Peptides against a protein of PDB entry 1ZZD. Designs and how they scored, part 14

Target 1, 109 residues: chain A of PDB entry 1ZZD
Amino acid sequence: FQVVNPYLLRDLVDLGIWDEGMKQYLITQNGSIQGLPNVPQELKDLYKTVWEISQKTIINMAADRSVYIDQSHSLNLFLRAPTMGKLTSMHFYGWKKGLKTGMYYLRTQ

## One batch from the design tools (peptide; aimed at target 1 S54)

Design b2_p8_3_s2 (made by RFdiffusion4, then SolubleMPNN; from b2_p8_3, 6 letters changed)
Fold by OpenDDE base, seed 1:
Structure b2_p8_3_s2 (fold): chain B 109 residues (1-109), chain A 8 residues (1-8)
Amino acid sequence: as target 1 above (109 residues)
Amino acid sequence: DPPMLPMD
């Protein structure tokens, strides 16, 4: 089942744009607010869904943390529209970054 | 060579 992010709900209420229509919109968009014209870009950046987050940044952050992890990260990656080129690039990038586990699971939308 | 990984 789907649960509304309470912080997102608060900010939408503060903007005065929360109503039943907005609720249904979020359900159909799986939580994405990127398409809403009356939402500031700052909030769009803040409330990115997993499909809207740069996986390169995720890999970089994992690499930065890896020196403090004894075993390995169960690093999962999320791509909305995966291609062989993207997957190959991600694998090589993670490998070059020295990750023991560059991609534990891949999720696609 | 594999393509460059996009930042976003």
Scores: peptide ipSAE 0.043, ipTM 0.579, DockQ to the pose 0.511
OpenDDE base, seeds 2, 3, 4, 5: peptide ipSAE 0.021, 0.008, 0.024, 0.042; ipTM 0.423, 0.423, 0.436, 0.562

Design b2_p8_3_s3 (made by RFdiffusion4, then SolubleMPNN; from b2_p8_3, 4 letters changed)
Fold by OpenDDE base, seed 1:
Structure b2_p8_3_s3 (fold): chain B 109 residues (1-109), chain A 8 residues (1-8)
Amino acid sequence: as target 1 above (109 residues)
Amino acid sequence: EPPMLDML
């Protein structure tokens, strides 16, 4: 199900571009604003959907904080368009970074 | 580095 991000709503209202058309656009785009020409890049960077976030960065951050965690992370990874090459790269990278759990669940769009 | 890692 979809949930309204109140911060995104506020920023779109402040830009003066919030209306019923924008609401329907967000619904059809599953919350992505990357395609909107009248939204500053700074806001596009801020309001990335999970499918638009670098999973390499997610793995790096997991590795960085792992030294402070006794057991293991339930690290979930998200790929819009998974391929065997991408999956293999993620698994080997997570393994080399020393993650006890390189991928708990894989989510795909 | 794995070949497709930069695409993730």
Scores: peptide ipSAE 0.120, ipTM 0.787, DockQ to the pose 0.456
OpenDDE base, seeds 2, 3, 4, 5: peptide ipSAE 0.070, 0.063, 0.041, 0.042; ipTM 0.733, 0.729, 0.682, 0.697

Design b2_p8_3_s4 (made by RFdiffusion4, then SolubleMPNN; from b2_p8_3, 5 letters changed)
Fold by OpenDDE base, seed 1:
Structure b2_p8_3_s4 (fold): chain B 109 residues (1-109), chain A 8 residues (1-8)
Amino acid sequence: as target 1 above (109 residues)
Amino acid sequence: DPPMLDML
């Protein structure tokens, strides 16, 4: 289910672009603002959906944290359009980084 | 790096 991000709502109101049309747009785009021409790039970078976040960066951050965790990360990865090449790349990269769990669950859009 | 890693 969808939940309104109150910070995103505030920033859209402050831009003067919040209305019923914007509300319906966000619903149909599952919260993505990347396609909006009247939103500054800095806000687009801030309000990336999980499908718009670099999974390589997520793996890097997990590897950096792993030395401080006794057990293992329940590292979930998110791919909008998964392919065997992408999955293989993520698995080998996570393995090379020494992750005990390179991918707990894979979510797809 | 694996071939498609930069696309992730």
Scores: peptide ipSAE 0.072, ipTM 0.740, DockQ to the pose 0.452
OpenDDE base, seeds 2, 3, 4, 5: peptide ipSAE 0.041, 0.041, 0.039, 0.042; ipTM 0.674, 0.677, 0.626, 0.655

Design b2_p8_4 (made by RFdiffusion4)
Pose (drawn by RFdiffusion4):
Order: C-alpha cells, then structure tokens, then sequence
Structure b2_p8_4 (pose): chain A 109 residues (1-109), chain P 8 residues (1-8)
C-alpha cells in the first residue's frame, strides 16, 4: 500500500500541486516536505517530520505537560546525525528539566 | 553541557 498524511494531502490538492511530482517525491524523501520547490512556507512549518523537530522542543513540551502528569510519559527520542555528544546533551537536558522518563526508545540514523 | 546540540 502507501497513504499520505490526510491533512498534508488535503492541502496539496487545494493547491493543485498534487501532480505526480509529489506522490513519488514524497516516498523517496521519507515523507518530508522541506525543500520541496513548490510548497508554501507555512505548510513546511506545519508538517515537519519528527526528525525535523529539535529534540529540545520535544523535551520542553514534555516538561511543560509533566507537571500535570501524576505518573510519567513515554518519551521517544529521535536523532538525525547521532553523535555520543548530542545524545549526552539530550539526556542531561531532560534530566535537568526534572523529567521522570528521560527516554523511552531512541530512534536514530 | 551544550544544549545547542539539540537544535535542528
């Protein structure tokens, strides 16, 4: 099979750019839209892949919500070009933010 | 620690 994010899908149709220079491009690009030549910036900002969101923001939003969480939450973490240094900063950042769950799975590459 | 390493 193969299906595109329905919200991203609706928007590409609404712009008529849902031509084949898309279904194909999207698959052989991990489903990323950054650096597509014909897509508005607003859509680029709205449909960031998790690999395109700083794990800093992910951790901050987790810290925000955590003061309302009696228990904890499964905080999966995503790193693009993973170095031991970046991972160390990520662990300490979550640690100093007071999180109970600094990391569930690390998804990488 | 360098927390800027977490930025995209």
Amino acid sequence: as target 1 above (109 residues)
Amino acid sequence: FDFSLLDV

Design b2_p8_4_s1 (made by RFdiffusion4, then SolubleMPNN; from b2_p8_4 with F1V)
Fold by OpenDDE base, seed 1:
Structure b2_p8_4_s1 (fold): chain B 109 residues (1-109), chain A 8 residues (1-8)
Amino acid sequence: as target 1 above (109 residues)
Amino acid sequence: VDFSLLDV
C-alpha cells in the first residue's frame, strides 16, 4: 500500500496546488514530484524518491557510517534501470570504499 | 570501472 509523505502533503497544500488531480499524479508517479513545473526546485531536491537518489552517495554515506559500526550493516540499493555496468560499478565501488557488505538487497523499479 | 554510472 502507498503512504503519502505527510511533510510533502503539507508543503503541497501550502503551495496551494494540492487537489485530487495532484493526488492521482503522485500515485501514478510513485511519489515523484520531479516533473511538476509548479513546484520549487528546493522542494524537488528535498523530496527525492529512492529512485532519484545517487546510489554513489548512498554508498559513500554507508562507508562513512561503517567506521562506527561493529557488525556490517544492511545496505539496500535502488536502481531504476539496472544494467550490468551499473551493477558492476556498484559492487566495485562498494569494495573500493571498504564496505564489508557492498550490497545486501537490490531493489529495482 | 566507470563509477559515474552510480549517479542519477
Scores: peptide ipSAE 0.071, ipTM 0.707, DockQ to the pose 0.896
OpenDDE base, seeds 2, 3, 4, 5: peptide ipSAE 0.062, 0.064, 0.064, 0.067; ipTM 0.650, 0.681, 0.655, 0.670

Design b2_p8_4_s2 (made by RFdiffusion4, then SolubleMPNN; from b2_p8_4 with F1M)
Fold by OpenDDE base, seed 4:
Structure b2_p8_4_s2 (fold): chain B 109 residues (1-109), chain A 8 residues (1-8)
Amino acid sequence: as target 1 above (109 residues)
Amino acid sequence: MDFSLLDV
């Protein structure tokens, strides 16, 4: 299912580029704006889809906050194209970073 | 271990 990001919608309206064509574009791109040439890079960085975020960064952020979590966190990781190499690297990286839960769910596309 | 594989 699709959920409208109201902040993205507002920013696209503020840019004057929101129309039915933009709406259809976002639908076809599963919410990604990375391919839009007339969108500032700052907004592209802000509105990354989960498939456009480095999983290394996600693990790093998880490690950073883990020191403030008593039990653990249900860390979900997202791989558009999972491979055994990526999965192995992900598990060992999370372990090396001291995560109690290196991966709760793996989401794939 | 090559952790560059985790970058998209």
Scores: peptide ipSAE 0.198, ipTM 0.845, DockQ to the pose 0.868
OpenDDE base, seeds 1, 2, 3, 5: peptide ipSAE 0.175, 0.166, 0.191, 0.178; ipTM 0.836, 0.829, 0.844, 0.838

Design b2_p8_4_s3 (made by RFdiffusion4, then SolubleMPNN; from b2_p8_4 with F1V F3Y)
Fold by OpenDDE base, seed 2:
Structure b2_p8_4_s3 (fold): chain B 109 residues (1-109), chain A 8 residues (1-8)
Amino acid sequence: as target 1 above (109 residues)
Amino acid sequence: VDYSLLDV
């Protein structure tokens, strides 16, 4: 099932743009607000879905977390349109960032 | 969909 981010909901209400139409829009857009013209860019940046976040950022965050973990963990990467080039890039970037252990689960939308 | 598993 699909649930709207409660903080996003709050902010949309605060903007005065939350209504049934907005709800239906979010459902059809799988939670994405990137296409909404009446939402500030700041909020769009804040409320990116997993398919809208740079996976480089995700890798960076994982690298940061790796400092505090003592075992291998699973990292989920999300590609809207996976290509061999993107996969290769992710692999080598992860390696470059020191993610020498762990599992990369590559998922497509 | 999981399309690949990458060990690094």
Scores: peptide ipSAE 0.063, ipTM 0.467, DockQ to the pose 0.057
OpenDDE base, seeds 1, 3, 4, 5: peptide ipSAE 0.052, 0.059, 0.057, 0.054; ipTM 0.662, 0.661, 0.642, 0.661

Design b2_p8_4_s4 (made by RFdiffusion4, then SolubleMPNN; from b2_p8_4 with F1M F3Y)
Fold by OpenDDE base, seed 4:
Structure b2_p8_4_s4 (fold): chain B 109 residues (1-109), chain A 8 residues (1-8)
Amino acid sequence: as target 1 above (109 residues)
Amino acid sequence: MDYSLLDV
């Protein structure tokens, strides 16, 4: 199911670009605004979908916070197009970064 | 190991 991001909605309204066409665009783009030429880059960076975020960054952030977590975190990773190479890299990178849980769930599109 | 594969 689809859930509206109320913050994104507000910002698009504030930009004066919210209309039914924008709504339909977001639906067709699964929430991505990266392709919108009239949206500032700052907002594009802010409203990245999970498929638009570097998994390396996610692993890094997980490693950074891991020192403050007693057990482990259910780290979910997201690959639009998983390959054996990517999966292997993820596992070894997470391991190298000292993660107890390098991958709890793999989400794919 | 090539970790660039983890970048979108």
Scores: peptide ipSAE 0.184, ipTM 0.835, DockQ to the pose 0.865
OpenDDE base, seeds 1, 2, 3, 5: peptide ipSAE 0.176, 0.166, 0.177, 0.160; ipTM 0.832, 0.824, 0.834, 0.822

Design b2_p8_5 (made by RFdiffusion4)
Pose (drawn by RFdiffusion4):
Structure b2_p8_5 (pose): chain A 109 residues (1-109), chain P 8 residues (1-8)
Amino acid sequence: as target 1 above (109 residues)
Amino acid sequence: SSVELEDS
């Protein structure tokens, strides 16, 4: 099979750019839209992959929500070019933010 | 409301 994010899909049709320079490009690009040549910036900002969102924001939003969480939450973490240093900063950042669950799975590469 | 997300 293969299906595109329906919201991203609706928008590409609404611009008529859902030509084949897309279904194909999208698959051989991990489903990213940054650096597509013909897509508005607003769509780029709205459809970031998790690999394109700073794990810093992920952790901050987790910290925000956590004051309302009686227990904890499964906080999966995503690193692009993973170094031991970046992982260390990620762990400490979540640690100093007071999180109960600093990391569920680390998804990487 | 919308939330701004930082780039990686």

Design b2_p8_5_s1 (made by RFdiffusion4, then SolubleMPNN; from b2_p8_5, 4 letters changed)
Fold by OpenDDE base, seed 1:
Structure b2_p8_5_s1 (fold): chain B 109 residues (1-109), chain A 8 residues (1-8)
Amino acid sequence: as target 1 above (109 residues)
Amino acid sequence: MYVKLEDA
């Protein structure tokens, strides 16, 4: 189900660009605002969808927090177009970073 | 095949 990000909604209202067209745009773009010309880059960086976030960053953040987790965490990774090369690189990178769970779920689009 | 993770 779709959930409206109330912070994004507020910022779009503050920019004066919130209307029914914007609502439909967000639905069509699955929440992405990267293609909106009238949105400042700062907000585009703030409101990245999971498909727009570097998976390397996600793996790094997972490695950073793993030292404070007793067992392990179900690390999920997200690739629009997975390839053998990308998956292999991600697995080895996570392994080299010391992750107990390099990948629990792979989500694709 | 190795692909840079930054490209993913």
Scores: peptide ipSAE 0.028, ipTM 0.504, DockQ to the pose 0.077
OpenDDE base, seeds 2, 3, 4, 5: peptide ipSAE 0.022, 0.009, 0.009, 0.022; ipTM 0.473, 0.417, 0.401, 0.458

Design b2_p8_5_s2 (made by RFdiffusion4, then SolubleMPNN; from b2_p8_5, 5 letters changed)
Fold by OpenDDE base, seed 2:
Structure b2_p8_5_s2 (fold): chain B 109 residues (1-109), chain A 8 residues (1-8)
Amino acid sequence: as target 1 above (109 residues)
Amino acid sequence: MYIKLEDA
């Protein structure tokens, strides 16, 4: 099922651009607002979907918190079109960052 | 094959 991000909804209302068309747009774009020309870049950066976030950033954040975790954590990575090169790069980067679990689940689109 | 992660 689909769940609207209430913060995004509020900001779109505050921008005066929330309507039935916007709702349908978000549904068809799986929540992405990157293609909306009338949305400020700041909000586009704030409301990135998992497919729009740098996997390197995700790995960095995982590494930052890993020092406080005794066992390990389930790190999920997201690639629209995985390749051997991308996967290898992510694994080695996570390993070099000291992650015990460089990738638990790989999500693809 | 290897590519930079920032390009992935």
Scores: peptide ipSAE 0.021, ipTM 0.457, DockQ to the pose 0.056
OpenDDE base, seeds 1, 3, 4, 5: peptide ipSAE 0.009, 0.008, 0.007, 0.009; ipTM 0.395, 0.396, 0.322, 0.400

Design b2_p8_5_s3 (made by RFdiffusion4, then SolubleMPNN; from b2_p8_5 with S2Y S8A)
Fold by OpenDDE base, seed 1:
Structure b2_p8_5_s3 (fold): chain B 109 residues (1-109), chain A 8 residues (1-8)
Amino acid sequence: as target 1 above (109 residues)
Amino acid sequence: SYVELEDA
């Protein structure tokens, strides 16, 4: 699969900072630009990877989707550094938000 | 234990 988001690639080219070194950097960072000092914060906020998006936001989005889905759907969550406390909090928050199905797939970096 | 979920 493509590591670099094509729209991110476009924006990096427009910034004039795209080169082979940047490409290799993104590969090693699994597509993350959060550590790049020469990238505007607005772009960093826009191009968050699945590991960088707030899990609370992901759960909110899943809850919003469930309003329009008749069938129960499984929730996929991605955690960079999972802890039991964090998992428990996610479970309760998901329950509070009325998710039809609890967390089924958990991916860790 | 409970851990507060991070905000966006």
Scores: peptide ipSAE 0.037, ipTM 0.518, DockQ to the pose 0.117
OpenDDE base, seeds 2, 3, 4, 5: peptide ipSAE 0.026, 0.026, 0.027, 0.024; ipTM 0.390, 0.389, 0.394, 0.410; seed 4 fails the geometry check

Design b2_p8_5_s4 (made by RFdiffusion4, then SolubleMPNN; from b2_p8_5, 3 letters changed)
Fold by OpenDDE base, seed 5:
Structure b2_p8_5_s4 (fold): chain B 109 residues (1-109), chain A 8 residues (1-8)
Amino acid sequence: as target 1 above (109 residues)
Amino acid sequence: MYVELEDA
């Protein structure tokens, strides 16, 4: 079932743009607010869905944390349209960053 | 096969 991020909801209310139409929009867009012209860019950056976040950034953050993790964390990567080239790039990038696990799960949309 | 990863 669908759950609205309560913080996003609050911010949309504070912007005065929360209504039934906005709710339906969010449902249709699977939570994305990137297409909303009346939402500040700061909020768009804050409330990126997993499909809107650079996987390179995710790998970088994982690499930063890895020095404090004895084992390996279950790093999940998300690609809307995976290709062998993208997958290879992600694996080698993670490897070069020293990750024990570059991709535990791959999710696609 | 290798391609550059996109930035945010």
Scores: peptide ipSAE 0.046, ipTM 0.630, DockQ to the pose 0.116
OpenDDE base, seeds 1, 2, 3, 4: peptide ipSAE 0.044, 0.021, 0.038, 0.032; ipTM 0.647, 0.373, 0.632, 0.430

Design b2_p8_6 (made by RFdiffusion4; failed a check: the pose's geometry)
Pose (drawn by RFdiffusion4):
Structure b2_p8_6 (pose): chain A 109 residues (1-109), chain P 8 residues (1-8)
Amino acid sequence: as target 1 above (109 residues)
Amino acid sequence: DPPETEMY
């Protein structure tokens, strides 16, 4: 099979740019839209992959919501070019933010 | 303490 994010999909049709220079490009690019030459910046900002969102924001939003969480939450973490140093900062950052669950799975590469 | 980063 193969299906595109329906919201991203609606927007590409609404711009008529859902030409084949897309279905194909999208698949051989992990489903990223940053650096597509013909897509508005607003769409780029709205459809960031998790790999394109700083794990800092991920952790901050987790900290925000956590004061309302009686238990904890499964906080999966995504690192692009993973170094031991970056992982260390990620663990400490979640740790100092007071999180109960600093990390569920680490998805990487 | 380790430095803070964007943790990409």

Design b2_p8_6_s1 (made by RFdiffusion4, then SolubleMPNN; from b2_p8_6 with D1E Y8L; failed a check: the pose's geometry)
Amino acid sequence: EPPETEML

Design b2_p8_6_s2 (made by RFdiffusion4, then SolubleMPNN; from b2_p8_6, 3 letters changed; failed a check: the pose's geometry)
Amino acid sequence: EPPETDML

Design b2_p8_6_s3 (made by RFdiffusion4, then SolubleMPNN; from b2_p8_6, 3 letters changed; failed a check: the pose's geometry)
Amino acid sequence: EPPETELL

Design b2_p8_6_s4 (made by RFdiffusion4, then SolubleMPNN; from b2_p8_6 with Y8L; failed a check: the pose's geometry)
Amino acid sequence: DPPETEML

Design b2_p8_7 (made by RFdiffusion4)
Pose (drawn by RFdiffusion4):
Structure b2_p8_7 (pose): chain A 109 residues (1-109), chain P 8 residues (1-8)
Amino acid sequence: as target 1 above (109 residues)
Amino acid sequence: LYPPIFYP
């Protein structure tokens, strides 16, 4: 099979750019839209992959919501070019933010 | 993958 994010899908049709220079490009690009030559910036900002969102924001939003969480939450973490240093800063950052769950799975590469 | 990390 293969299906595109329906919201991203609706928008590409609404711009008529859902030509084949897309279904194909999208698959052989992990489903990223940054650096597509013909897509508005607003769409680029709205449809960031999790690999394109700073794990800093992910941790901050987790800290924000956590004061309302009696228990904890499964906080999966995503690193692009993973170094031992970046992982260390990620752990500490979540640690100093007071999180109960600093990390569920680490998805990488 | 790595195991989950929980803090006291």

Design b2_p8_7_s1 (made by RFdiffusion4, then SolubleMPNN; from b2_p8_7, 3 letters changed)
Fold by OpenDDE base, seed 2:
Structure b2_p8_7_s1 (fold): chain B 109 residues (1-109), chain A 8 residues (1-8)
Amino acid sequence: as target 1 above (109 residues)
Amino acid sequence: SLPPVFYP
C-alpha cells in the first residue's frame, strides 16, 4: 500500500494545498509531485521518488559510503526505461567511481 | 559483469 511521506504531507499542508484532491492525485501519481504547478521547485527536488532521482547521484552516494564499510553493500538502481546504452553507462560509471563491487541490483519501473 | 535486472 502507499503511504504519503510525512514530511511531504507537512510541507503540502504548510503550502495550504493539501486536500482530498491532492491526496487522490498523489495516489494516482505514485507519490510524485513533479507535475504539480503550485509546488515550488525546491520541494520537487527534495521529494523526488526513486524513479525521479538521478541514478548517478545514487552511485556517487554509494561510492562515498564504500569508504566506511568493510563488506560490499547491495546497491539498488532504479530505471524507468532501461536501455543497453543506459545500463552500460551506469556500469562503467560505477566502475570509475571505484565501488567495492560492480554487482548491484537493477530495478525497472 | 552486468547486474541482474528486476522487473516489477
Scores: peptide ipSAE 0.022, ipTM 0.379, DockQ to the pose 0.154
OpenDDE base, seeds 1, 3, 4, 5: peptide ipSAE 0.018, 0.015, 0.013, 0.018; ipTM 0.395, 0.379, 0.309, 0.380

Design b2_p8_7_s2 (made by RFdiffusion4, then SolubleMPNN; from b2_p8_7, 3 letters changed)
Fold by OpenDDE base, seed 3:
Structure b2_p8_7_s2 (fold): chain B 109 residues (1-109), chain A 8 residues (1-8)
Amino acid sequence: as target 1 above (109 residues)
Amino acid sequence: VLPPVFYP
């Protein structure tokens, strides 16, 4: 079940590059626009899919918020192709950053 | 609280 991001759709229309081909491209790329040569980098940064976002940044942001959270929060992590080494590193990094919950769920593509 | 779980 795929749903088009209405803001992304608007911006692609504003760029004049929205058509049936673009629609099919987005479907095949699971919403990623990173490979599109005619899209400004600013929009590519804005419309990163969850698989294209640095999980280290997510952990950092969680750590920053943690000082204001009494209990804990359900931090979820997303890795396209996880490895044991990467998972171990992420767990220890979250732990060292003081997170009570370093990974509630892990999603993979 | 449930432990970490893999899910799609």
Scores: peptide ipSAE 0.018, ipTM 0.528, DockQ to the pose 0.184
OpenDDE base, seeds 1, 2, 4, 5: peptide ipSAE 0.017, 0.011, 0.012, 0.016; ipTM 0.469, 0.355, 0.416, 0.473

Design b2_p8_7_s3 (made by RFdiffusion4, then SolubleMPNN; from b2_p8_7, 3 letters changed)
Fold by OpenDDE base, seed 5:
Structure b2_p8_7_s3 (fold): chain B 109 residues (1-109), chain A 8 residues (1-8)
Amino acid sequence: as target 1 above (109 residues)
Amino acid sequence: TLPPVFYP
């Protein structure tokens, strides 16, 4: 089931664009606001869904933290449309960054 | 063979 992000809801209300139509739009788009023309880019950047977040950035942040973690991350990666090329490059990138766990789970949409 | 470039 889907749960509304209360912060997103607040910001949409503050923009004056929250209504029944917007609610239905969000449901249809699985929470993505990237396609909304009346939402500032700053909010689009802030409220990226997991499928819209750069996994390279996720790996980078994991690598930055790794030096302070004794064991390893349960690092989950999310690819909307995975390909062998994407998976291979992702794995080798994580490896090159020194991650003990480059991918705990892979989720696809 | 080198892996492909990983794009964000």
Scores: peptide ipSAE 0.029, ipTM 0.529, DockQ to the pose 0.051
OpenDDE base, seeds 1, 2, 3, 4: peptide ipSAE 0.010, 0.023, 0.016, 0.010; ipTM 0.407, 0.443, 0.512, 0.402

Design b2_p8_7_s4 (made by RFdiffusion4, then SolubleMPNN; from b2_p8_7, 3 letters changed)
Fold by OpenDDE base, seed 1:
Structure b2_p8_7_s4 (fold): chain B 109 residues (1-109), chain A 8 residues (1-8)
Amino acid sequence: as target 1 above (109 residues)
Amino acid sequence: VMPPVFYP
């Protein structure tokens, strides 16, 4: 299911750029604001969609917190356009980082 | 069950 980020909505309203056109734009872009010329880069960095987040960083953070988790992570990875090379690299990287679960689900767009 | 997709 889809969930609207209320903080992004607030910031777009504060910028004075929230209207019906913006609403439809967000729907068509699946929530991505990266293409909006009237949005500061700081907000673009803050409001990345799941498809725009570095999965390497996600794996790193999972490895860092794993020592405090008794069992294992149900670590899910999200790739817009997966390739064999990228998937292979991610599996080996997660394994090298010592993850018990390198990838529970792979979600693609 | 696949995780939800969060949209701004």
Scores: peptide ipSAE 0.020, ipTM 0.481, DockQ to the pose 0.064
OpenDDE base, seeds 2, 3, 4, 5: peptide ipSAE 0.011, 0.017, 0.007, 0.011; ipTM 0.459, 0.534, 0.346, 0.523

Design b2_p8_8 (made by RFdiffusion4)
Pose (drawn by RFdiffusion4):
Structure b2_p8_8 (pose): chain A 109 residues (1-109), chain P 8 residues (1-8)
Amino acid sequence: as target 1 above (109 residues)
Amino acid sequence: EPEEEDLY
């Protein structure tokens, strides 16, 4: 099969740019829209892949919500060009933010 | 404490 994010999909149709220079490009780009030449910046900001969101923000939003979580939450973490140093900072950052679950799975590469 | 690095 193969299906595109329906919200991203609605917006590409509303711009008439849902030409084939898309369904194909999208698949052979991981489903990323950053650096597409013909897409508004607002859409780029709204449809970031998780690989395109700083794990810093992910951890901060997790810390924010956590004061309201009696237990804990499954905090999966995503790293692009993973070095041992970046992972160390990510662990410590979550650790100093007081999180109970510093990491569920690490998804990488 | 470890030195901070980029978390992308």

Design b2_p8_8_s1 (made by RFdiffusion4, then SolubleMPNN; from b2_p8_8, 4 letters changed)
Fold by OpenDDE base, seed 5:
Structure b2_p8_8_s1 (fold): chain B 109 residues (1-109), chain A 8 residues (1-8)
Amino acid sequence: as target 1 above (109 residues)
Amino acid sequence: DPEEQSLL
């Protein structure tokens, strides 16, 4: 089932743009607000879905964490349209960043 | 690697 982020809901209400139409929009867009012209960019940056975040950023964050742990933590990457090149680049980038596991788990939309 | 960066 689909769940709207309660904080996103609050902020949309505060903006005065929450209504049934907005609800349906979010459903059709799988929670993305990136296409909404009446939403500040700051909120768009805050409420990126997993499909809208640079996976390089996720890898960087994982690499930073890996310095402090003996075990490689679970690294979940999300790709809307995975390609062999993209997958390869993620693996090697993770390797270059010193991750014990370049990619633990991949989710696709 | 610019190509690598563009893919992530």
Scores: peptide ipSAE 0.037, ipTM 0.488, DockQ to the pose 0.376
OpenDDE base, seeds 1, 2, 3, 4: peptide ipSAE 0.033, 0.018, 0.024, 0.030; ipTM 0.530, 0.357, 0.489, 0.497

Design b2_p8_8_s2 (made by RFdiffusion4, then SolubleMPNN; from b2_p8_8, 3 letters changed)
Fold by OpenDDE base, seed 1:
Structure b2_p8_8_s2 (fold): chain B 109 residues (1-109), chain A 8 residues (1-8)
Amino acid sequence: as target 1 above (109 residues)
Amino acid sequence: DPPEEDLL
């Protein structure tokens, strides 16, 4: 099931652009607001979907978290358009950042 | 050589 981010809903209501059409738009766009002309860029940056976030950033965050985690944790990565180059880069970059024992799961759109 | 990290 798909759930609208309650904070996003609030901000869209505050902008006065929330209606049934907007709801259907979000459903068809899987929650993405990047294509909306009436939304400020600051909100677009704030409400990125998992497909719109740099996976390098995700790996960096995971590496930072791993310093404080005793148990092995799994990392979930999301690629909209996976390529061999991107996959290889993920492997090497993860290794470079010290993600040694954790298994990563790749999700594709 | 590994691909560029900026591809991520």
Scores: peptide ipSAE 0.066, ipTM 0.530, DockQ to the pose 0.547
OpenDDE base, seeds 2, 3, 4, 5: peptide ipSAE 0.031, 0.063, 0.031, 0.034; ipTM 0.500, 0.535, 0.514, 0.507

